# Designs tried in a protein design run: peptides against a protein of PDB entry 3PBP. Part 115

Target 1, 203 residues: chain A of PDB entry 3PBP
Amino acid sequence: LNEKDLNLILNKSLVMYESLDSTTDVIVKRNVIKQLQFVSKLHENWNSRFGKVDIQKEYRLAKVQGPFTINPFPGELYDYTATNIATILIDNGQNEIVCVSFDDGSLILLFKDLEMSMSWDVDNYVYNNSLVLIERVKLQREIKSLITLPEQLGKLYVISDNIIQQVNFMSWASTLSKCINESDLNPLAGLKFESKLEDIATI
Target 2, 203 residues: chain A of PDB entry 3PBP as posed
Amino acid sequence: LNEKDLNLILNKSLVMYESLDSTTDVIVKRNVIKQLQFVSKLHENWNSRFGKVDIQKEYRLAKVQGPFTINPFPGELYDYTATNIATILIDNGQNEIVCVSFDDGSLILLFKDLEMSMSWDVDNYVYNNSLVLIERVKLQREIKSLITLPEQLGKLYVISDNIIQQVNFMSWASTLSKSINESDLNPLAGLKFESKLEDIATI

## One batch from the design tools (peptide; made by RFdiffusion4, then SolubleMPNN)

Design b2_p18_8_s1 (from b2_p18_8, 11 letters changed)
Fold by OpenDDE base, seed 5:
Structure b2_p18_8_s1 (fold): chain B 203 residues (1-203), chain A 18 residues (1-18)
Amino acid sequence: as target 1 above (203 residues)
Amino acid sequence: MEENIIKAVGNKIKSLKG
């Protein structure tokens, strides 16, 4: 079992959990929850044993090349270290939210508003990303990993000690998506940028 | 056009959060 396999199993377990409803048999529901708890524990153990994957580095290489700036950067996080990064789809048109976790247990949700390229010399171009701070979520837990599912728009799963939590920001992201796709900023006025946090499972 | 609206959205968010 490698990290990729663990992630796949975790993702499948999360999908199964989300498929549960009020009509689901009690035995099935219990089994799905137990499976999710078990897999989550394995995932945590993996991270502890082999070290945290430098998700930031991988993300930078795949999605956000070069340095990035956060505007405004929360002053309270200046002395803290970023631990994880994830990109969450908010629609089928490739609009995304970037999430960064910090070692104080904070999550920041970010919007990519600009991509810039700067030439240092004739042959060396630096790509910079501009990110706008939308929301800070204070979990006050050690965040071990961030998980996203491509079929679940606007949802982020946060794995911490003994718990999996879901951050759902579709309450505002749906409006954001609409604004982008329709080229209309008016719906942003009065929009509350508050995500919903829910405990999904204990580990 | 898409790039322009994205930038505008970003600016609007900044204004709302500031």
Scores: peptide ipSAE 0.538, ipTM 0.907, DockQ to the pose 0.113
Fold by OpenDDE base, seed 4:
Structure b2_p18_8_s1 (fold): chain B 203 residues (1-203), chain A 18 residues (1-18)
Amino acid sequence: as target 1 above (203 residues)
Amino acid sequence: MEENIIKAVGNKIKSLKG
């Protein structure tokens, strides 16, 4: 197995897992879970042995470029180091959430707030990357990898040494998407920014 | 216009979190 093959298998395993429902045969369900556990373990072993495998490297580089600021930056994280970054689509209109992990086991979910600045040419505006803190999720574990699937909106997979977890933030991201697309801020009133964390497989 | 709404959304989030 090489890096490419491992990433492919991991993606397939995650897709298979998400395809499971209440009507799925028990044997099939068991096999899918076992496969996911196995592949997740392989991924962790790979990361520890050969360095971090980032399945979204190319996508991330395209979406989150250059220096950026986080506002507000959690004071508790000033002493910690960012370890991973991912971008998650929340709709088909290319609205997305940025996620950054830290070595304290925290995930921060961020909204890309574009700040417009004038260049020397007043008709040519330059945008810098400003990120607004939406939510901090404390996992209290070493985060090895962040994985997203383009067909799964608002879902982030977090891989650590002993578990793969899913962070689902569509509970609030769907409303956020609506606000952006309809240019209406009213639905944000009273919105609770709390993501769902689910253990999907042990390693 | 899209840029304006994004900024407005960001500001609203900040206000809700503060």
Scores: peptide ipSAE 0.539, ipTM 0.906, DockQ to the pose 0.112
Fold by OpenDDE base, seed 1:
Structure b2_p18_8_s1 (fold): chain B 203 residues (1-203), chain A 18 residues (1-18)
Amino acid sequence: as target 1 above (203 residues)
Amino acid sequence: MEENIIKAVGNKIKSLKG
């Protein structure tokens, strides 16, 4: 996820929020608000670290494209602040995992999918772009940065407390890639979504 | 076709994690 993508997600979430009205179901309203707040935290962190971004252009595009959500919402992280974001390729076909870090020392690994899950009322459905929570990795460290190397698929480097750790999720991402590329879901059955952590170096 | 499989994969993941 880059700056443009983050802005797009934020804007799509905002569009969804703006679609709320007095007839919207309370549960739906709550979920939309939570999603918006979550994405806003991501954006706020981005702006604080990389400078202010004008989202007006992206907002206009988002109005045309429709909303974006994360499903399931990571409720346990709702009150925490996102600190970093990265996108990691898992194959040469441009399949990717999105990673977000939080100030509690957690990493979440997310898969981009599409769903029609939002309904403002019984007769109004919204087709969404979405992210699916795959794994939460608890490092319990202050995460300073996330680094990816283009030549290393399914690997994320986390810098914290003068230590570089590698998160390797190819144990499940290879299967995921295969499922996508071969259009076969069977290999996902029984798959354990647990990444491997390894200390790489001190800095 | 690609969009369909992506959706299906997402749904499967959700089901496995739920």
Scores: peptide ipSAE 0.543, ipTM 0.901, DockQ to the pose 0.148
Fold by OpenDDE base, seed 2:
Structure b2_p18_8_s1 (fold): chain B 203 residues (1-203), chain A 18 residues (1-18)
Amino acid sequence: as target 1 above (203 residues)
Amino acid sequence: MEENIIKAVGNKIKSLKG
């Protein structure tokens, strides 16, 4: 994580915070506030060590609209609750990976296969987005926020109480992107869906 | 056409993980 990246993250967090209103979903509101709190703390620490930094206003938001169905759903997560969601660009087109965090500290990386499935909700018949499970990353931490940067393809930043970590899945996402863009499934054969995890900064 | 490849990719991933 460099100074520019930190500024982008902070700016994004601030913009999201400023967008909160009385109609904002409780979960979204909570996540935005948590993100701002931890990123602000990181920024404070950064300023203490390297001097004050101006916040850059260069960002892009990518969001997934719910409801959605994960297929297959990991059985180990049946007893846990989803806490955060993020969408990460993997190329300069429209191809994205969806990430969902759970309260057990797990991250699942998902592929939207564009299929709309019908399901029965409490009192309404609704359509759900279809998401395919690619990988589960076990962090075993309380995940406070998920952050993406528009200029960093295939990278997700995970904020917990004491650390920011980077999940880099370009090792397989580059191949996935190629398969989609070239309409060729062959490169997927034998592909290892294993992301890289790195500690970025302590909080 | 794009939807077809996306669905096919999804199915392939499922098959690889199953």
Scores: peptide ipSAE 0.546, ipTM 0.902, DockQ to the pose 0.106

Design b2_p18_8_s2 (from b2_p18_8, 9 letters changed)
Fold by OpenDDE base, seed 5:
Structure b2_p18_8_s2 (fold): chain B 203 residues (1-203), chain A 18 residues (1-18)
Amino acid sequence: as target 1 above (203 residues)
Amino acid sequence: MEELVKKAVQNKIDSLNG
C-alpha cells in the first residue's frame, strides 16, 4: 500500500459512507462505517509521517469499482491507532498480503480480493468486501517500523524498542497462492491461519 | 473467517479470469 492507494481507499470509503441511507443493508452499513473509521486512522497516521494528503470528498461519475471494506473488522482495534503499513509479496505472481500495525502492539494481516479500478458506470456499483482479515498477531510491544524484503516471500520484519522479530506467514500464504494460481479453493479446507513469530535480533 | 477467506480467494480468481 502506497500513498496513492491509501488516498484512493479513503476517497472510496468516504463516497461509500455518504451513499449510505435508510435502505442500506445493516451489515453493509456497519462494514462501511468501520472501514471509514479504519482508513481515517491510517490516513491520519500517514499524514503525520509523510505530510498531508488531500482527500477528495465529493461524488464523481468516476468511482472506484467495488467496495473496499474489511471483513471481519477487528472491532477491538477501533479505539487504537494504526502505526505502520506494509505490503508483502507471497509469490512471484504479485499476490500480496497487506499488514497494518497498531499502537496496542497488534498486527493485522489482510487479503485484498480485488484490484481497485475506476468505473464510469455508477449504476453498476456493487458493495463487496475487498479486504479480508486473515490473522491478528498480538506482539504486546510498541511497533516502530515494518520492513519487507522483496526476495523473502511471506516474511515481515517488525522493529520494536529492543528487538527485531520476523513474522512468517508462508504456512498459510503458500496455500493461498496455490489456490489463486490454480483456481482451486480445495486446499483452503482446514487451513490454519497462524503465522510464525521469531526473534531475529536484539537491538 | 474461513468462509470469508474462501470468498475472497474466489473473488480474486474470478477477477483474474475475467
Scores: peptide ipSAE 0.561, ipTM 0.932, DockQ to the pose 0.451
Fold by OpenDDE base, seed 1:
Structure b2_p18_8_s2 (fold): chain B 203 residues (1-203), chain A 18 residues (1-18)
Amino acid sequence: as target 1 above (203 residues)
Amino acid sequence: MEELVKKAVQNKIDSLNG
């Protein structure tokens, strides 16, 4: 997830928020607010590290169909702050996993769904989840940085205060890639979304 | 979770094939 993507997500989240009215279902409203809070925190953290991102106000009235949501978002993480974000390639194409770290030492691995469709039909609220939670990895460490290497697919390096750990999710990401490339979902059946964690080096 | 992942993957597939 790059700055542009974050801005896009933020803009979409803002549009969603602005679309909320008194008739909006309380659950929907809550979810949108939570998402906005999450994205805002991500954005703030991003800006602090990489400089001010000018959110171009050009709300291109693209028919914003559907809220950008992380689903399911772990409820316990609402109280924590996102600290780092990384995008990891899982193949030589355009398939990526988004990783977000939190100050509780958690990593969430997310699959990016391109269809941000906002259906605001209260009755047909099609949650077009823009990001799907695949896995939560609890490291219980202060995560300082996330490093990816372009030549190493499906691998994330997590730098904490005393150790570098590798998160390898190719065990399931290879299957995801295959499913996408072959347009076949069958291999997902029974797939365990469990990454391998390995200590690489002590700092 | 599995169903959501499947749905997301399907959406991705659809986006690439559309």
Scores: peptide ipSAE 0.561, ipTM 0.932, DockQ to the pose 0.414
Fold by OpenDDE base, seed 2:
Structure b2_p18_8_s2 (fold): chain B 203 residues (1-203), chain A 18 residues (1-18)
Amino acid sequence: as target 1 above (203 residues)
Amino acid sequence: MEELVKKAVQNKIDSLNG
């Protein structure tokens, strides 16, 4: 079993979980949950073996090669290290949210307003790849992995030591998508950028 | 935060229309 196969199984398990409803047989529900728990444990063990991708090195390199500015960057996170990164689609038209996790258990949800133009020319105007902070979610736990499913818009799965949690930000992301697609900012007025957090399974 | 998000969305819109 390689990492790709494990991710595929995990994705399949998550899709199966989301397909569960009130009409689903109790035995089927239990089996799907057990499968999800098992695969999640395997995924945690796998990530621990291959080491944490030091996103900080890439971030530092990105600072050297082009200012990734997170605006505003939460001052409280200056002393913490980024642990995971994920990109979540919010519609079928290429709009996406970037999520970064930190070792304090925080998630930051970011909007990319401009496409990254990597100007390799040191002398040419490096367009500030500005990421705008939308929301900070404090989970207060060690985040081991971030998982996204392309068929599940605006949903992020967070794997920690003992729990899988779903972060659902479609409450505000649907409005963002609409604003972009319709070229109208009016729906942003009074919008609350508060994601829904749900416990999916205990590991 | 809200104003920054609005600016970012506007920038995205402009980039797509431009």
Scores: peptide ipSAE 0.563, ipTM 0.936, DockQ to the pose 0.269
Fold by OpenDDE base, seed 4:
Structure b2_p18_8_s2 (fold): chain B 203 residues (1-203), chain A 18 residues (1-18)
Amino acid sequence: as target 1 above (203 residues)
Amino acid sequence: MEELVKKAVQNKIDSLNG
């Protein structure tokens, strides 16, 4: 991650947040809020390691959340920059996967071990310092955007220059959801964390 | 990796039951 790219991601996230209104779909609102929270944490981590980045004071006061840790962070990605963030629902509850793309064409799928508030009230945001790496997907493409559809659980659409691809991780996310909902870790034994990648359309 | 995922899921479960 470089400072310029982080600022760009943050600015985009802020613009998306500001576009939210009473007519916006609830799932979209949740995704944007969670994305902004994640980017804010990235910014705090960056500031702690590399110095402060200039962001409008009003947004800092209202939206910046503390640092987080990704465990394990792939060593290879230390030299690359995050380009996009998305949050994907895996059930009809509040269980979600966070996805971050990098400029090497990688996607990392992350799990939050704490609940986050769905509230618009910044004061009600739950601070989560821990993200766990579940899977790294190597697309070897320049990722322009990440899209999620509310009606499609565990599916992420990746847009590159010439193609839209679907990442489907319900093969393992359904089991993860079950474990959480039933308070039983046994189904995780032997589970393979391998997502399905499919070409959807050419651009 | 598997152990970290298990721990995270357990933490999530605990947070929801707590």
Scores: peptide ipSAE 0.563, ipTM 0.932, DockQ to the pose 0.360

Design b2_p18_8_s3 (from b2_p18_8, 10 letters changed)
Fold by OpenDDE base, seed 2:
Structure b2_p18_8_s3 (fold): chain B 203 residues (1-203), chain A 18 residues (1-18)
Amino acid sequence: as target 1 above (203 residues)
Amino acid sequence: MEQQIINAVQNKINSLNG
């Protein structure tokens, strides 16, 4: 079993979980939950074996001179290290949210307002890829992995030591997508950028 | 924070229409 296969199984398990409803047989529900718990434990063990990818080295997200500028960057996170990064689709087009996790248990949800232009020319104005802070979610736990499913818009699965949690930001992301696609900013007025956090399974 | 988000969305819209 390689990492790709494990991720595929995990994704399948998450899709199965989301397919559960009030009409689903109790035995089926239990089996799906057990499978999800098992695969999640395997995924945690796998990540621990390959070590934490230090995304800070690659993205220099916290440094003013990095290719990515987060505006505003939460001052409380200056002393913490980014641990995971994920990109979540919010529609069937090209609109996406970037999520970065930190070792304090925080999640930052970011909007990319400009396309990344990598200017390799040292002398040319490196357009700072602007990432705009939308929301900070404090989980207060060690985040081991971030999982996204392409068929589940605006949903992020957070795997920690003892729990899988779902972050659902479609409450505001649907409006955001609509504003972009229709070129109308009016629906953003008074919009609350608060994601829903749900416990999915205990590990 | 809200104004920054609005500005970012406007920038995105401009980039797509431009």
Scores: peptide ipSAE 0.595, ipTM 0.943, DockQ to the pose 0.267
Fold by OpenDDE base, seed 5:
Structure b2_p18_8_s3 (fold): chain B 203 residues (1-203), chain A 18 residues (1-18)
Amino acid sequence: as target 1 above (203 residues)
Amino acid sequence: MEQQIINAVQNKINSLNG
C-alpha cells in the first residue's frame, strides 16, 4: 500500500459513506463506517509521518470500482490509532499481504481480494469487501517501524523500542499463494492462519 | 473468518481469470 492507494481508498470510503441511506443494509452500513474511520486514521498517520496535505473529505466522480471494506473489522482497534503500514510479497507473482500496526501494539494482516480500478461510471458501483482480516498479532509493545525485504517473502520486521522482531507468515501465505496461482481453494480447508514471531535482535 | 478468507481468495482468482 502506497500513498496513491491510500488516497484512493479514502476517496472510495468517502463515496461509500455518502451513498449510505435508510435503505442500506445494516451490515453494509456498519462496515462502511468502520472502513471510513479506519482509513481516516491511516491517512492522518500517513500525513503526519510524511508531511503530506490532508485529502479533502468530499465526494468525487472518479472513484474506485467497488467497495473497499475490511471484513471482519477488528472492532477493538476502532479506538486505537494506526501507526505504520507495510506491504509484504508472498510470492513472485505479486501476491501480497498488507500489514497495519496500531498504537496498542497490534498488527493486523490483511488480504486484498480485488485490484482497485478507477471508475467514472457511478451507476456501476457495487459493494464488496476488498480487504479481509487474516490475522491479528498482539505484540504488546510500541511499534516504531515496519520493514520488509523484497528477497524475503512473507516476512515482516517489526522495530520496537528495544527489539527487532520478525513476523513470518509463510506458514499460511505459501498455501494462500498456491491457491491463487492454481485456482484451487481446497488447500485452504483447515489451514491455520497463525504467524511465527521471533526475536531477531536487541537494540 | 475462515469462510471470509476463502471467499476473498475466490474473488481474487475470479478477478485474475476474468
Scores: peptide ipSAE 0.603, ipTM 0.940, DockQ to the pose 0.436
Fold by OpenDDE base, seed 3:
Structure b2_p18_8_s3 (fold): chain B 203 residues (1-203), chain A 18 residues (1-18)
Amino acid sequence: as target 1 above (203 residues)
Amino acid sequence: MEQQIINAVQNKINSLNG
């Protein structure tokens, strides 16, 4: 196996997991989970032996002079370093959530509210300078990778040393999308911006 | 925090409609 193949099978395994529902046969469900665990373990071993598997490019975020302006920036994260960045689609339009991980095991979910005042493109990555903090998720784990699947709206997969976790923020992102599309802010009233965290597989 | 999010969404809406 090479890095590309490993990433492919990992993605496939994640997609298979998401295909599981209440009607899925118990044996099938178990097999899919076992497969995901196996692939995840391979991924861990790969990272340990050959270095980080590059699923998504990692960029360091500088608070003051970087390509991003986060408002508000969590004060607790001031002394921590950004480790990974991912962009997650929340609809089939242009609405996206930006996720940044930090070396304290935190994730911040950010909303792009305005057009970019400064464009910074590194290897086809476009960064928006106007970002609003929606949610902070404290995983308390060393985050090795962030994975997104284009067919899975509002879902982020977080890979750490011992586990793959899914962050699902469609509980609030669907409302957000609706508000934007309908130009109506009323549905935001009383909305809880709390993502669902699920353990997918132990590595 | 909630108000900031609301404002952000409003800004986005304005951006798209402008």
Scores: peptide ipSAE 0.601, ipTM 0.943, DockQ to the pose 0.270
Fold by OpenDDE base, seed 4:
Structure b2_p18_8_s3 (fold): chain B 203 residues (1-203), chain A 18 residues (1-18)
Amino acid sequence: as target 1 above (203 residues)
Amino acid sequence: MEQQIINAVQNKINSLNG
């Protein structure tokens, strides 16, 4: 098993978990959970052994010295280092949330206010590197990896040493998507930007 | 923080309609 295969198996296991409902047979449910736990442990062991999470080239962009400006950047995080980055779809269009993890166990959820139009026009190169802070989630754990599933909108899976947690931000992201798509800001009034955190499996 | 988010969404809307 290579890292790619392990990630694939983990993703499949997460999909299976999400398919579980109240009508699912107890034996099936137990088997799916056991499989998820097993794969998660393998993933942890893999990351520990190979240390080089080839965090894709995008990871270099999340450094404070990177081209991206996070506004407001939480002052408390100036002393910490970004460890992971993920992009999560919130609709079937092109609206996305960027998540960055830090070595203090924090997750920040970010919104891109301007699409980097690659206008090849040298004169109009608006390198808009602006990311707006929506929410900070404090997990107080060492975050090993962030996993997203394309079929699961507004859901982020966080893998730490002993647990897989799901961060679900559709409570506010659905409204955000609607506002963008309908060009109406009114639904944002009074909206609470609080994600739901759920323990999925212990490792 | 809330106003900053609202402004960001407005900017996004403007960028898509522009």
Scores: peptide ipSAE 0.595, ipTM 0.943, DockQ to the pose 0.243

Design b2_p18_8_s4 (from b2_p18_8, 9 letters changed)
Fold by OpenDDE base, seed 3:
Structure b2_p18_8_s4 (fold): chain B 203 residues (1-203), chain A 18 residues (1-18)
Amino acid sequence: as target 1 above (203 residues)
Amino acid sequence: MEQQIIQAVQNKIKALNG
């Protein structure tokens, strides 16, 4: 983790926090607040060790509105509870991957085949959110927050108590993007949907 | 799972071209 990355994470966390309103789901609110608190603490620690970090004022909002249907749903996760949700852009054409974390330390990466609502308004649920399971990543950690960076396509940052990890799925997401943009499914044949996991920083 | 992903991408393509 470098200074630039920390700034981007902090900016994203602030944007998410600012997006909260009275109609936002309680769980989502809690997660965003926890994320902001954690990133703020990280920023303070960084400043104490390396000096002041400038915060960039560029904001991107990625919102997911439930409820949604996941197909196939991993049977192993039936008894577990979703803890966090995030959307990650994979290109500039607004193609996105949805990520959901569970209390067993699993991440599922999902592709939306239908249009999803970007509203946080609980009163305006869109019920036709269809999501297809692409990959399950087992981290075996308590996932506290999910962070995305506006300038980093196909990357998700997973924060636990003692570590920040990066999930990079551009290995397959770039192909998905290409298929969509070119209206050609052929490149999907034989594609391996395996993300790269990297430790970014110990906390 | 692969077939479902392909179908989802196909659906997305149809939605965008439609």
Scores: peptide ipSAE 0.550, ipTM 0.932, DockQ to the pose 0.306
Fold by OpenDDE base, seed 4:
Structure b2_p18_8_s4 (fold): chain B 203 residues (1-203), chain A 18 residues (1-18)
Amino acid sequence: as target 1 above (203 residues)
Amino acid sequence: MEQQIIQAVQNKIKALNG
């Protein structure tokens, strides 16, 4: 089993978990949960052994010194180091949320206000790498990995030492998507940017 | 914070419609 295979199995296990409903047989539910726990433990052990999850080239983007500015950057996080980054789709278009984790156990959910139009026009190269802070989620644990599933909109899975948690932000992201797609800001008025945190499995 | 989010969404809308 290589890292890719393990990630694939983990993703499949998460998909299976999400497929569980009130009508699912109790034995099936238990088996799926056990499988998820097992795979998650393997993933944790893998990350601990091989240390540097080759967090792809995108990791360099999360450094405060990177070309990206986060506004407002939470003052409390200036003293902490970014540990993981993930991009989560919120619709079937191109709208996405960027998530960055920190070594204090915080997650920040970010919105890109400007698409880097690769305008090859040298003169209009507005490299506006501005990310706007939407929400800070404090988990108070060491975040080892962030997992996203393309078929699960607005859901982020957070793997720590002893637990897998789901962060679901569709409560506000659905409205955000609608506002963008319909070019109407009115639904944002009074919107609460509070994600739902759920414990999925203990590791 | 809310105003900044609204402004960001507005910027995104402008960018997509432009």
Scores: peptide ipSAE 0.548, ipTM 0.935, DockQ to the pose 0.245
Fold by OpenDDE base, seed 2:
Structure b2_p18_8_s4 (fold): chain B 203 residues (1-203), chain A 18 residues (1-18)
Amino acid sequence: as target 1 above (203 residues)
Amino acid sequence: MEQQIIQAVQNKIKALNG
């Protein structure tokens, strides 16, 4: 099993889990959960064996001079290192949320403000990707991996040592998507940017 | 924070309509 195959199996397991409802047979539910737990353990072991993908320190997202600026950057995270990055689709178009995890167990959810304007100044290729902070979620766990499924809009799966958690931000992302697609900002007024956190499975 | 989000969305809308 290579990493790609493992990720595929994990994705399939997560899709199966989300398909479970009140009408699903108890045996089927149990089997799906067991499979998810098993694959998650394998994934954990795999990540431990092949080393933490050192997100090259070069993406110092924190330094003003990096290709990505996060505004506002949470001051509390200046002393912490980014551990994982994921992009989550929020609609069937081109709208997406960027998620970054930190070694303090925090997740930040970010919106891309401006598409990469190529500053044509030859000498200083500063890719000014401005990312706007939407929400900070404190999990207080060591985050091992972030998983997204293209068919599951606005959902992020967080794998830690002992648990898989789902972060669901469709409560606000659906409104955000609508605002963009309809060119109407009014629905953003008074919108609460609070994601739902759910424990899915114990590892 | 809210104002920055609104501005970002506005910028995105402008970029798409532009």
Scores: peptide ipSAE 0.548, ipTM 0.935, DockQ to the pose 0.283
Fold by OpenDDE base, seed 5:
Structure b2_p18_8_s4 (fold): chain B 203 residues (1-203), chain A 18 residues (1-18)
Amino acid sequence: as target 1 above (203 residues)
Amino acid sequence: MEQQIIQAVQNKIKALNG
């Protein structure tokens, strides 16, 4: 996830928010609001780190491209601040996992079901989630940075105060990749979405 | 959560084949 993508997510979330009306399902409303709050915080953190970004242009495009959301929303993270973001390749076919860290020491692993450039139907929000929460990893550490290596599929390196840890999610990502590439959902049945955490080095 | 993941993967597959 790069700055452009983040802006697009934010803008699409705004569009979804603006589409809410009195006829919108309560669950949908709640999810959209939570999504917007989440993405807004993420964007604020991004801007703090890399400078302010004007999202107005992207917002205009988002009106045409339709809504975007994360489902299920990690409600417990609503009050926390996103600190880092990374994108991890899981295969050579450009399938990726998005990771976001929070100041409570949590990581969330997210899957993009659609390209953000695609149009979305607001009426199908319940069934068409642009980002899906796969896993939450609680590290109980202050996360300083996230590092990925292109040659290491499905691996994320988390740098904290005194340790570097590896999050390896190939246990499920390999299956996910296979499902996508083979157009077969069957291997997902009973799959455990649990990453392996390993201490790599002390800092 | 599992069903949502399945749906997401399905959506991705459809998008790629579509």
Scores: peptide ipSAE 0.548, ipTM 0.930, DockQ to the pose 0.450

